Peptides against a protein of PDB entry 5VZU. Designs and how they scored, part 99

Target 1, 271 residues: chain A of PDB entry 5VZU
Amino acid sequence: GRTLEDIFHEHMQELILMKFIYTSQYDNCLTYRRIYLPPSRPDDLIKPGLFKGTYGSHGLEIVMLSFHGRRARGTKITGDPNIPAGQQTVEIDLRHRIQLPDLENQRNFNELSRIVLEVRERVRQEQQEGGHEAGEGRGRQGPRESQPSPAQPRAEAPSKGPDGTPGEDGGEPGDAVAAAEQPAQCGQGQPFVLPVGVSSRNEDYPRTCRMCFYGTGLIAGHGFTSPERTPGVFILFDEDRFGFVWLELKSFSLYSRVQATFRNADAPSPQ

## One batch from the design tools (peptide; made by RFdiffusion4, then SolubleMPNN)

Design b2_p17_6_s2 (from b2_p17_6, 6 letters changed)
Fold by OpenDDE base, seed 5:
Structure b2_p17_6_s2 (fold): chain B 271 residues (1-271), chain A 17 residues (1-17)
Amino acid sequence: as target 1 above (271 residues)
Amino acid sequence: PVFSLPFTDDLYQFVPP
C-alpha cells in the first residue's frame, strides 16, 4: 500500500509540478496589478496590511488583511493551485467573539468544535432573520383596487356585561440576570495553545492571544474546483500576528505582518 | 472533490466521506 509518506511525496511532486506550470504560465500573462494598502480606520482591530502566511509546502503566501465595519477580510495576494490570487481566503465576523476556555480545555478539539459550531448556528439564524425582514418589506405594495363593495348594514350584536374583579397577583419581577458583558479587557492576552490533533506547519506560534473571532475560510480543489466556506477561528495574537484555525481541516495557519515599508503603497486619496 | 487548503499536504485533503 502507499504509505502516507509516499502520498505526501507524490502530492509534493504534483504541487511542485503545478507551481512550475503556474510559474511557466506567468511568462505570457502576468498582469502586474499595483496593490494599494487599505486605509487605516480608527476602529480597525489592528492596522490593515500585508501578512505573510507561514505555510510549508506552498511556500510564501501573502494575504491582505482589511476591515469592513464589523467584518475583517483576508484577500490572497499570492495565488496557489487551489485558490487564485484575489480570492478572500478568510472572512471574519467581528460581532462574534469566541472566548477560548482555559489552557487545559483549549487542548480539547471537541470543545473548540462545540464553541465554533454554536457560533456558526447563531450566525446562520441572524442571516435568516435579516433575510426575512428584507423580504417582508417588499410585499405590501399590492395595488389597492378600490372596488366599492356595498354597505350591507350588519346587525347590533349585544352589550355583554360588567364586573370582573382586579386580581392583584403581584408576579415578582424575575431578575433577568443580565449576563454581564465582561468588559472586553482588550489589554491582557490569554494563554493560547492549539487543540490536540490540529496541525500547524510551524510549531513556533504565539502562546498568548488577545482576541478570537468566528470566521470562515475558503477551501477548494485544484484549479479552484468546488470552492466552499469552512468554519474557523480567527486568533488575534498581536498588532503584527494573527492565526486562523480551520476547524474541519484540523489545521492552523499563522500570519505575520510584512514589515517591508512599501514607498507609495498608500491608496491615492480619493480626490 | 478533494478540498485542499493552499498548504495542504495530501494529509489535509478533506475527502468528504
Scores: peptide ipSAE 0.021, ipTM 0.659, DockQ to the pose 0.039
Fold by OpenDDE base, seed 3:
Structure b2_p17_6_s2 (fold): chain B 271 residues (1-271), chain A 17 residues (1-17)
Amino acid sequence: as target 1 above (271 residues)
Amino acid sequence: PVFSLPFTDDLYQFVPP
């Protein structure tokens, strides 16, 4: 019988063969595009740049991490048989933090799934409400018929007198119970473990994380067929490492900063 | 001829059950 190892080996050989065929068929038609590193901003969660990671079964990929206000974006620098280069592999909503439970409950995939799906529903509601406000605001530009309203004379409204009674309504400033912002433990990472049944290519992932956010990942069939966005969790481990949990795929991708120094990789100044 | 190998990576094809 085929072992799981035999099946995995056959599958890896097929992926290598696909990559070889794809590269070899286009060798004469390669369009080179210069990639610039995004400038670092003070409000960036970590320094933007190139990260190397494992993406599904395709092995090693290069992703550019960039920040766009309250969003982070992972853009594929390397293409694969499913998703071409230049696509957004991950889109992270930095408004929607995921709070991981204790280490025992982090092993429960159903608990993580519940938390992520609750956040996904909030994001959908916010998008629907914002869509309605934008829709209603455009509808009231009915044609302003320019009826020339005749200049009715400015009746001088009489000077109401100076009745200066200082009502000392000493409204006691109601104690705004400062909801104790639990000090964002910005410094000490929490213990981290993958849920049971989430596949990792490498068990050597950081066992402590700083913070997590809701995000979506791009998935597609071969040749970029039926591309869709799937819910996931962006996990910030440190300045040089992040992960993405693909919730529906039950997979984890680890990304590590490319430590290579690039000369002349800065974006040209906006002209 | 683009040789599309009929390789379905079951890990990326979320074939809905």
Scores: peptide ipSAE 0.018, ipTM 0.627, DockQ to the pose 0.039; fails the geometry check
Fold by OpenDDE base, seed 1:
Structure b2_p17_6_s2 (fold): chain B 271 residues (1-271), chain A 17 residues (1-17)
Amino acid sequence: as target 1 above (271 residues)
Amino acid sequence: PVFSLPFTDDLYQFVPP
């Protein structure tokens, strides 16, 4: 029978051959598009820009991270045999923060899966409810003939100020032990580890994360066949690094900021 | 359905069930 290694080698040869065929066929028919960096906003979770993906058999991937209100988007700058350039490889819902458990429970894939699927169901419910409110509002603008109601005069009702005496009721100071809600340490990163059975191309990922959000990743067959969005976790490590856990694929992608400065890469001001 | 990609390294290979 074919080994997993045989199937892997056959598959890698196919991907290399496909890449060669595409490159050779398009050599004379390439359309070039200028890319501009997205504008930075003060409320952006991190500075938007180019990130290098360090995952997958496809090698080096470049993704543009941008912020769109309560959503972040990773847009492919590099295409691959499955997903062309310009597609949204990840879409992040900044409304739905994921709280990771303690470090011991983070190793449990089933616990992470439970947390993500509960958030996915909330997102689905919110989408259904928001769809119903938009439907009912259109019906009832019957033409109310605005009859001109006459200007009735302002009656000056008088401001009587009653003198109510301050009762001295000396209620004992009950020792409300204010359980000092330790201010959720909004600034300190938490320990981070991948769940057991989640693959990473490199074991050199940050072991501390700032925050996590629910998101969806795009998957497809060769030639962008049967594109689907799969649930995942966006992990913000720092200003220059984020990850994505592909839950159904049991895979982790690490993205690092491209530190190159580009001349004239700012979007032209809308005239 | 859990998409069992045969290769975890190829994030984009959706084999439809």
Scores: peptide ipSAE 0.023, ipTM 0.669, DockQ to the pose 0.038
Fold by OpenDDE base, seed 2:
Structure b2_p17_6_s2 (fold): chain B 271 residues (1-271), chain A 17 residues (1-17)
Amino acid sequence: as target 1 above (271 residues)
Amino acid sequence: PVFSLPFTDDLYQFVPP
């Protein structure tokens, strides 16, 4: 039978061959597009810009991180055999923070999975409700002449009786001291560890994170076949590093800021 | 369907057919 190693080797050969075929095909049909860096805004979670993925053996993965109100986007600058350049590899919902548990419970993949799937369900509900409000606003302009339906007489339900038993017991209302939700100090880093069974190419990832958010990643087969969005967690480590946990794929991708300065890469000011 | 993330060796979950 083919070993897992044989299957892995055959697949690596196929990926290298695919990369070579695509590169060679592109060499015959090179389309150059100018990339502009998004302008930084005061409310941006971190400075937008280019980030390098460190998760792959197969070369340089560059993603543009940009902010769009309550959403962040990772756009592929480098294409691959599965997902072309210009596709949105990750979409982050900055409305839906993921609260990581303590370090002991962070090792439990099922706990992280539960938390993410609960947030996914909330996002789905909010999308359905927002779709209903947009739908109902168009429907109500019909002048439904509400004909006054005749007032059917209220039947007198009978006055059943009296029993008065007096039981005293004055149990003091224990002041449930509402544990003041300590305002989650947005600035204190939380200890961070990957769940057991999440693959990371490098164990050298930041062991402290600032914030986590719900997001979705794009996955596809070779040639961009059957593209779909899979749930995940965006992890902000610092100003120059973020990660993405691909929940269904049990994998972690680390991204680090490209420190290169680009001349004339700023977006033209909107006139 | 083998869904691959972009070029991560590890994300080919070979779900055996």
Scores: peptide ipSAE 0.022, ipTM 0.664, DockQ to the pose 0.039

Design b2_p17_6_s3 (from b2_p17_6, 7 letters changed)
Fold by OpenDDE base, seed 5:
Structure b2_p17_6_s3 (fold): chain B 271 residues (1-271), chain A 17 residues (1-17)
Amino acid sequence: as target 1 above (271 residues)
Amino acid sequence: PVFSLEFTEDLYQFVPP
């Protein structure tokens, strides 16, 4: 019978062949576009730029990381048979931090899944509420036609009723133990391990992370068929490394900064 | 087929004026 290894090998050969077909079909039509590095802002989580990553079964990818206020984006510089170049492979919501549990509970995929899906539901609720506020503001400028008068009358006044005594019932103030949200110490990295059943192409990933955020990753079939966003976790390891856990795919992608100094890679100043 | 790669806004293409 076909082993999982045989199926994986056949699939890898198909992906290599598809990549070869795509690259060969474009041989006569390669428009080289100069890519500029995104401008860095003081509030950026890390310096934006090019990162070299492993994307699922497609192997090595180059992704541009950029920051857009409270969002970060990973844009594909290299395409693959599923997701073409120029697509946003990951979108990160920097408002929605993921708190990883201890190392023992980090091994539990269902625990990570619960945490991520709870955050996804909050993001969905915020989008629905924000959609309602934007909708209601436009409707009310209907012309107030001034339809007029009628005066109808003053009905009356009554009356007194009395004194009822203040019952003293001294309900004890239940100590609402405000669970002190321990300010997640932004400075010291926490121990990190992948959940059991999350595949990594390389076991050589950082065993300490600074912080995690909710994000979505783009997935599609071959030829960019049925593209959809799947929930995941953006993991910041350090200034030069981040990861993405694809929750539904049970996979992990590691991205490392391209250390090459590109001369004139800065965006030309708007003249 | 000219696949118009719709580059997302994140690819700062300097379009020369």
Scores: peptide ipSAE 0.007, ipTM 0.454, DockQ to the pose 0.107
Fold by OpenDDE base, seed 4:
Structure b2_p17_6_s3 (fold): chain B 271 residues (1-271), chain A 17 residues (1-17)
Amino acid sequence: as target 1 above (271 residues)
Amino acid sequence: PVFSLEFTEDLYQFVPP
């Protein structure tokens, strides 16, 4: 029987062959689109830019990481048979930090699954509530027809007398212990390991991570059929490396910064 | 599927016709 490795190897060969056929068919008319690196902002989690990734069975991909306020995006620069270029392969919600457990409990896939699904439900609730506030705000500008308020007669409020003795109820101000927002410690990276049963193409991934966030990854069938977003974990390892755990797929993708310096790849300053 | 990124002084994404 074909091993899983044989199936992955055959699939990788098929993808390379498809790539070769497509590139060879277009040899007479290669259209290129110039791409620009996103400008860095002071509040960006890391420098935005190009990252080289290993995606599941698809081999090598290039992703542009960019920051958009409280969201980060991985945009495919290289497409594959499932997800075309220009699609957002990952979306990261920087509002929803994931706290990984200790190293022993990180091996438990069910614990990671619980944590991610709890955050997914919070994100879903926030989206429903934010949708309602945006809806109600538009409804109130109905034209206030100035119906002439009929002059209801001023009922004379009776003069209730003065005698209220000052009860000295010295209610101690309960010290609302302001939950000190623990400053986002640029904490020493925590030990990191993949859960049991999460597949990685390489065992050589960083064993320490800085922080994790909730995210969603885009999956589809061949030809971008039935595209859906699956829950996952964005893992920041360092300035030049991040990972994504695809929870439902039980897979891990590692992304490393492209260290090439591009002289003219900066976005033109908005004139 | 758009497979080629050429690293020149400028970044170019291959766009299939």
Scores: peptide ipSAE 0.127, ipTM 0.702, DockQ to the pose 0.571
Fold by OpenDDE base, seed 2:
Structure b2_p17_6_s3 (fold): chain B 271 residues (1-271), chain A 17 residues (1-17)
Amino acid sequence: as target 1 above (271 residues)
Amino acid sequence: PVFSLEFTEDLYQFVPP
């Protein structure tokens, strides 16, 4: 019988052949566009730049990670049969941290799904509220001078509250020890494991993460048909590694920094 | 189309026609 490995090799051969056919069809008219690395900012979560990753069955992907205030973006540098280059593979909301449960509960996919969907709903609510504030700001036509309707003198009713007695009981103020919100120690790594049923190409992923954020990933059919954004989790492992959990696809993509140095790839300083 | 990054001294993205 065909092994899963045989099927994977056949699919890899088809993808390589498709790549070869497409490249060869364009070999007569190869247009290249120069790309620049985003400038690093002091407030960037990690150094921006090129990352190589594995996306499900699609093989090797190269993305540009960039920071845009409270958002991060993974932009496809390599295209695939589904999603062309230049598309945003992932959009990360750095305002919405995902708190992973303990290591035991991290194995539960339904728990991760619950946490992510609750954050998704908060993001949706904030977008609706912010849309209303932006909408109402245009609608303030000038204050109509509403004439002062006369103050009718509503009446006196005198009702006698009775003299209830002075009971002293000096209940000690229980020191509500304000549980000092331990400042979320941004520096301590949390033990990390993928939920059961989340597919990873390699079991060799970092077993400790720094922090996680809510994000969305782009999916599409072949030829970029029916593109949609699905909920997921951005996982920062370290300065050179991040992951993305595709919640609906039950898949994990690991991205590692491209260590190649490009002498001329720095963005021209904005004059 | 699957774009190859050619890593030259410069970063070039293939653009399909």
Scores: peptide ipSAE 0.092, ipTM 0.668, DockQ to the pose 0.581
Fold by OpenDDE base, seed 3:
Structure b2_p17_6_s3 (fold): chain B 271 residues (1-271), chain A 17 residues (1-17)
Amino acid sequence: as target 1 above (271 residues)
Amino acid sequence: PVFSLEFTEDLYQFVPP
């Protein structure tokens, strides 16, 4: 019988062959486009740039991580047979932090699934409410027929009435119970482990993480068929490493910064 | 599908014609 290793090996050979076919079809007429690195901003969660990652069975990929206000984006720099280059492989919502449970409960896939699905539902509700406000605001611009309302004379504002004595209403300062801002422990990484049944290509992933956020990942069939966004967890490990848990696929992708220095890859100053 | 990055002094993405 075919082993799981045999099936994996055959699938990897097929992906390599597909890559070869796609590159060979261009008769060595290779057009190159210059890529610029995103400029770093002070409010960026980490330095933007190139990361190398593993996407499930698809092998090694290169993604560009960039920040867009309260969103982060992973853009494919290398395509694969399923998702072409230039597509957004991950979209991260930096408004929706995920709090991981303790290390014992992190092994429970159903607990992680519950947490992520609750956040997904909040994101959907916020999108529906924001859609209604945008819809109602556009409906009220009926054509204001500018009927020239006749200039009614400004009646004189009546005189300032006299000096009402300042009542010393000594309103006791209600104890604003300072909601204890749980100090965002931005410094000490929490222990991290993948849930049972989440596949990783390598068990050598960071065992501590700084913070997690809700995000969505792009999946598609071969030839970019039926593309859809699936819920997941962006895991920031450190300045040079992040992960993405694909919840529905039960898979983990690890991304590590490309340690190459590019002397001329800075974005041209906006003229 | 675009598969190659050449890491020269400049970063280039292959673009299919």
Scores: peptide ipSAE 0.122, ipTM 0.722, DockQ to the pose 0.534

Design b2_p17_6_s4 (from b2_p17_6, 6 letters changed)
Fold by OpenDDE base, seed 5:
Structure b2_p17_6_s4 (fold): chain B 271 residues (1-271), chain A 17 residues (1-17)
Amino acid sequence: as target 1 above (271 residues)
Amino acid sequence: PVFSLPFTEDGYQFVPP
């Protein structure tokens, strides 16, 4: 039977061939778009901008990191055979911080998987609850058809049933300790290691991280077939480096800031 | 290291190295 290695090599050859075809055939048909750097906000987790990713078979990829309130987004600047340029390769939920265990337990993929899947379930519940509130607000404008239903009569029935004493069972309202959103204190960096069985293209990744968040990554087949969101972990290492652990794919992507100063790359001021 | 690649027949974006 084909080994996993044989299948991997065949797929790598196919991806290299596809990438070569796309880069070589479209040399005359390349649509050049001017990229503007997103404006930085004071509340941005790090400065937004261009990051170079090194992961999987695709080699060097460029993503734009931007912040959108309690969400961060990585947008592909470089396309690949699976996901075209302009797609949102990662979406990060800055409300859902991932607390990594100690360094020994970080080697356990099942522990990371448990933590991520628990957060995924919370995100799913919050989406369902928010969907119900939006649904209930529309239901009340049923037209009051004022059909004048006729005056059917006064049936008297009198019966006086008796004295049931109100038991004042003073159920103390259990203080729902609202889990205080611990402000994202820029805590001291914690030791970081990839779980066993998570593939990294480079073993040279930062061994200390500042913060981790729940996120989803976009995956697709060749030609952007069957695109779906897979759960993962965004790892902030420092101001210039972040990672993404693709949980289901058991892979890690390292992103490093593009230090190139682009002249006139600032977003045009809204006139 | 057993690289469990979820290969779909159509290939996914992330092939581990």
Scores: peptide ipSAE 0.019, ipTM 0.638, DockQ to the pose 0.032
Fold by OpenDDE base, seed 4:
Structure b2_p17_6_s4 (fold): chain B 271 residues (1-271), chain A 17 residues (1-17)
Amino acid sequence: as target 1 above (271 residues)
Amino acid sequence: PVFSLPFTEDGYQFVPP
C-alpha cells in the first residue's frame, strides 16, 4: 500500500510539476507589475516589507506585510496553485492579542484551540454589533417636517417646596480597583513552542516570541476554488521574523524578512 | 469541520489522491 510518505512525495512531485508547467507555459505571457513597499508608520508593529515564506513546498514564496490601522495583512507577491498573487494570505487583528500559556501548556493543541476560538467568537460579536450601529445611523435622517404645533400655554403648576432634610447617608465610595492595564511589556519575549500535532517544515523556528495576535489565513483548492478564511495565530518573533499557526490545518508557516535594500521601491508621493 | 489534512501545506485545501 502507499505509505503516507509515498503520498506526500507524489503530491510534492505533482505540485512541482504543476508549477513548472505554469511557469513554462506562460513564460511569454507574464505581465509584470511594479510593487512598491508600503511606507513605515510610527505605530507599525514592525517595519512593513517583503518576507520570504520558509514553509513553501512551492519554492520561493514572498509575502508583503503591511499595516492598516489596527490590522496587518500578508499579501501574496508570489501566487501558488491554490492562492493567486495579490490575495491576502493572512489578515491579523492587532486588537485581539493572543496570550500564550506557559511552555508546558503551549504543547497542548486543545488549549491553543480554545484560546483562538474564544477570540474568534469575540471578533464575530464585534462585527455583528458594528453592523447594527452602521444600520441605525442611516435611519434617523428622515426629514421630520416639524409642523409647528401651536404653543398652547401650559399653566404654571405651583412650586410646593417641602423641606425634606437630607439624610447624611455617607455611602463609602467603593474603590473601583481600576485593573491596572499591565504596561505592554514590549521588551520581554516569552518562551515559544509549537503544539503537539502542528506540522512545521522545519523545527528551526524561534523559541521565543514577542507577542501573538488573532488572525485569519486564506485557504483554497487548486485554481482558487472554495476560498475560505480559517482562524489562526500571528506570532511576532522579532523585527525580521513572524509566524502563522493555521489552527484548522494544524500547520505553521515561518516568514523571514527579505534582507535587501530596494532602490526606488518607495511608494510615489500621492500627487 | 477540522481540516484533517495528512499533509498541511500553508493555505492549501489538499484533497489526498
Scores: peptide ipSAE 0.020, ipTM 0.632, DockQ to the pose 0.037
Fold by OpenDDE base, seed 1:
Structure b2_p17_6_s4 (fold): chain B 271 residues (1-271), chain A 17 residues (1-17)
Amino acid sequence: as target 1 above (271 residues)
Amino acid sequence: PVFSLPFTEDGYQFVPP
C-alpha cells in the first residue's frame, strides 16, 4: 500500500505542477490589484495586518487579518490550487468566545469538538431568530389622514388612597451561597496544547494563549470547487501570533505577523 | 479568475496526518 509519506509526496508534486500550469497559462493575462493595509482601531483585538501562515500542504501563505465590529476576517493574499486570492480563509465571531478546558482535557479532541459544536448551534439559532425580525417590519404605512381635531383641556380630580396594613411575614433568608466568581485574571495566558489527533506542520506553536473564539474556515476542492465553511477555533496567542484549529479537518494553522514595514500601504482616506 | 483545475480525489485541502 502507499505510505502516508508516498501520498504526501504525490500530492505535493501535483500541487506544484498545478501551480506551474495555472501560472504559466495566465502569465500574459495577469490582473494586478493594489493591497492596502486595513486601518487600525483602538477596539481591535490586535493590530490588523499581514500574517504568514502554514496551511496544510500549501506551505507558507499570506493572509490579511482585519476587524469588522464583532467579526474578524482572514483574507487570502496568496492563492492556492483550492482557494484563490481574495477569499476569506477564516471568519471569526468575536461574540462567541471559546473557553478551553484545563490542559488535561485540552488533549481530548471530543471535548473540544463538543464545545465548538455547541457554539455552532447557538450561532445557527441567533441567525434564525434575527431572520424573523427583519421580515415583519414592512408594515403598510397606510395614508394617515391629517384630521386636525383640537383636543380640549379637561382638568379633574384628586381621589383618596386607603391605608392597607403591613403584614410582617418574616421568611428566613436562605443562604444563597454566592459562588465567588473568581475574577478571571484577564492578564495571564492560559496553558495551551493541541488535542490528540490534530495535525500541525509546526510543533513549535505557543504553549500559552490569551483567548479563543468560534470561527469558520473556508475549504474547497481544486479550482475552488464545492466551497464550504467548516467550524473551527481561532486562538489568539499574542499581538503577533494567532492559530486556527480546523475541527473537521483535524488540522492546526499557525499565523505570525509579517514584520516588514511597507511604505505607502495605508488605505486612502474615504473621500 | 476562478482557476478551473481538475477535481482530484483529494477533494478539499490535503492535511498531512
Scores: peptide ipSAE 0.018, ipTM 0.633, DockQ to the pose 0.040; fails the geometry check
Fold by OpenDDE base, seed 2:
Structure b2_p17_6_s4 (fold): chain B 271 residues (1-271), chain A 17 residues (1-17)
Amino acid sequence: as target 1 above (271 residues)
Amino acid sequence: PVFSLPFTEDGYQFVPP
């Protein structure tokens, strides 16, 4: 039987060969496209821009992070053998915050999996309901000819009487102390650790996160075959770092801001 | 099908077919 090592070596050779073939094919047909940095908005979770992926043997992965109302997007600036440049590698739903458990329970992959899958189901329900409202709103403008429904006579149902006695049971209203929702302390980062069995290229990731959100990542076979969206967690560490946990893949990708300043990279102001 | 896994240190998790 092939060893895991044999399979790994064959796969790495195939990837190197594919990268070489693609690079050589692109050298024959280089199409240059100007990239504009998205404008920063006051309500953006962090400054939008270019981030470097620190994951994998693909080498340099550049993603542009942008904000679109209650959604964030990671767009591939660099393509790979599976996913071309310009594809949305991650889509983040800023409506659906992931609450990480305590540091002990964060080590449990099954707990994170449960939390993410529960949020995934809520997102699907909201999409179905929003689809139903959009469907019902179009159907109801049929002219309801108000046929006057004839007034059927009000049958007088009879007044049954009797005197059930007042039991005085003075149960004290237990003050349900409404557990004051502690205002989400926006300022203090939560201790962060990857679950056991989630692979990361380096153990050198931030051990504190600001907040997490539900998201989906794009996966595909070589040559962009069978592209699909897989569930995950977007982790905001700070102004310059975010991560993505690929739940089904049991993998973590760290992204760090590209500190290079680009002249004339700003999007033209919408006239 | 070999999906673009964000590489683990050990490469693509080749889920063997």
Scores: peptide ipSAE 0.021, ipTM 0.662, DockQ to the pose 0.040

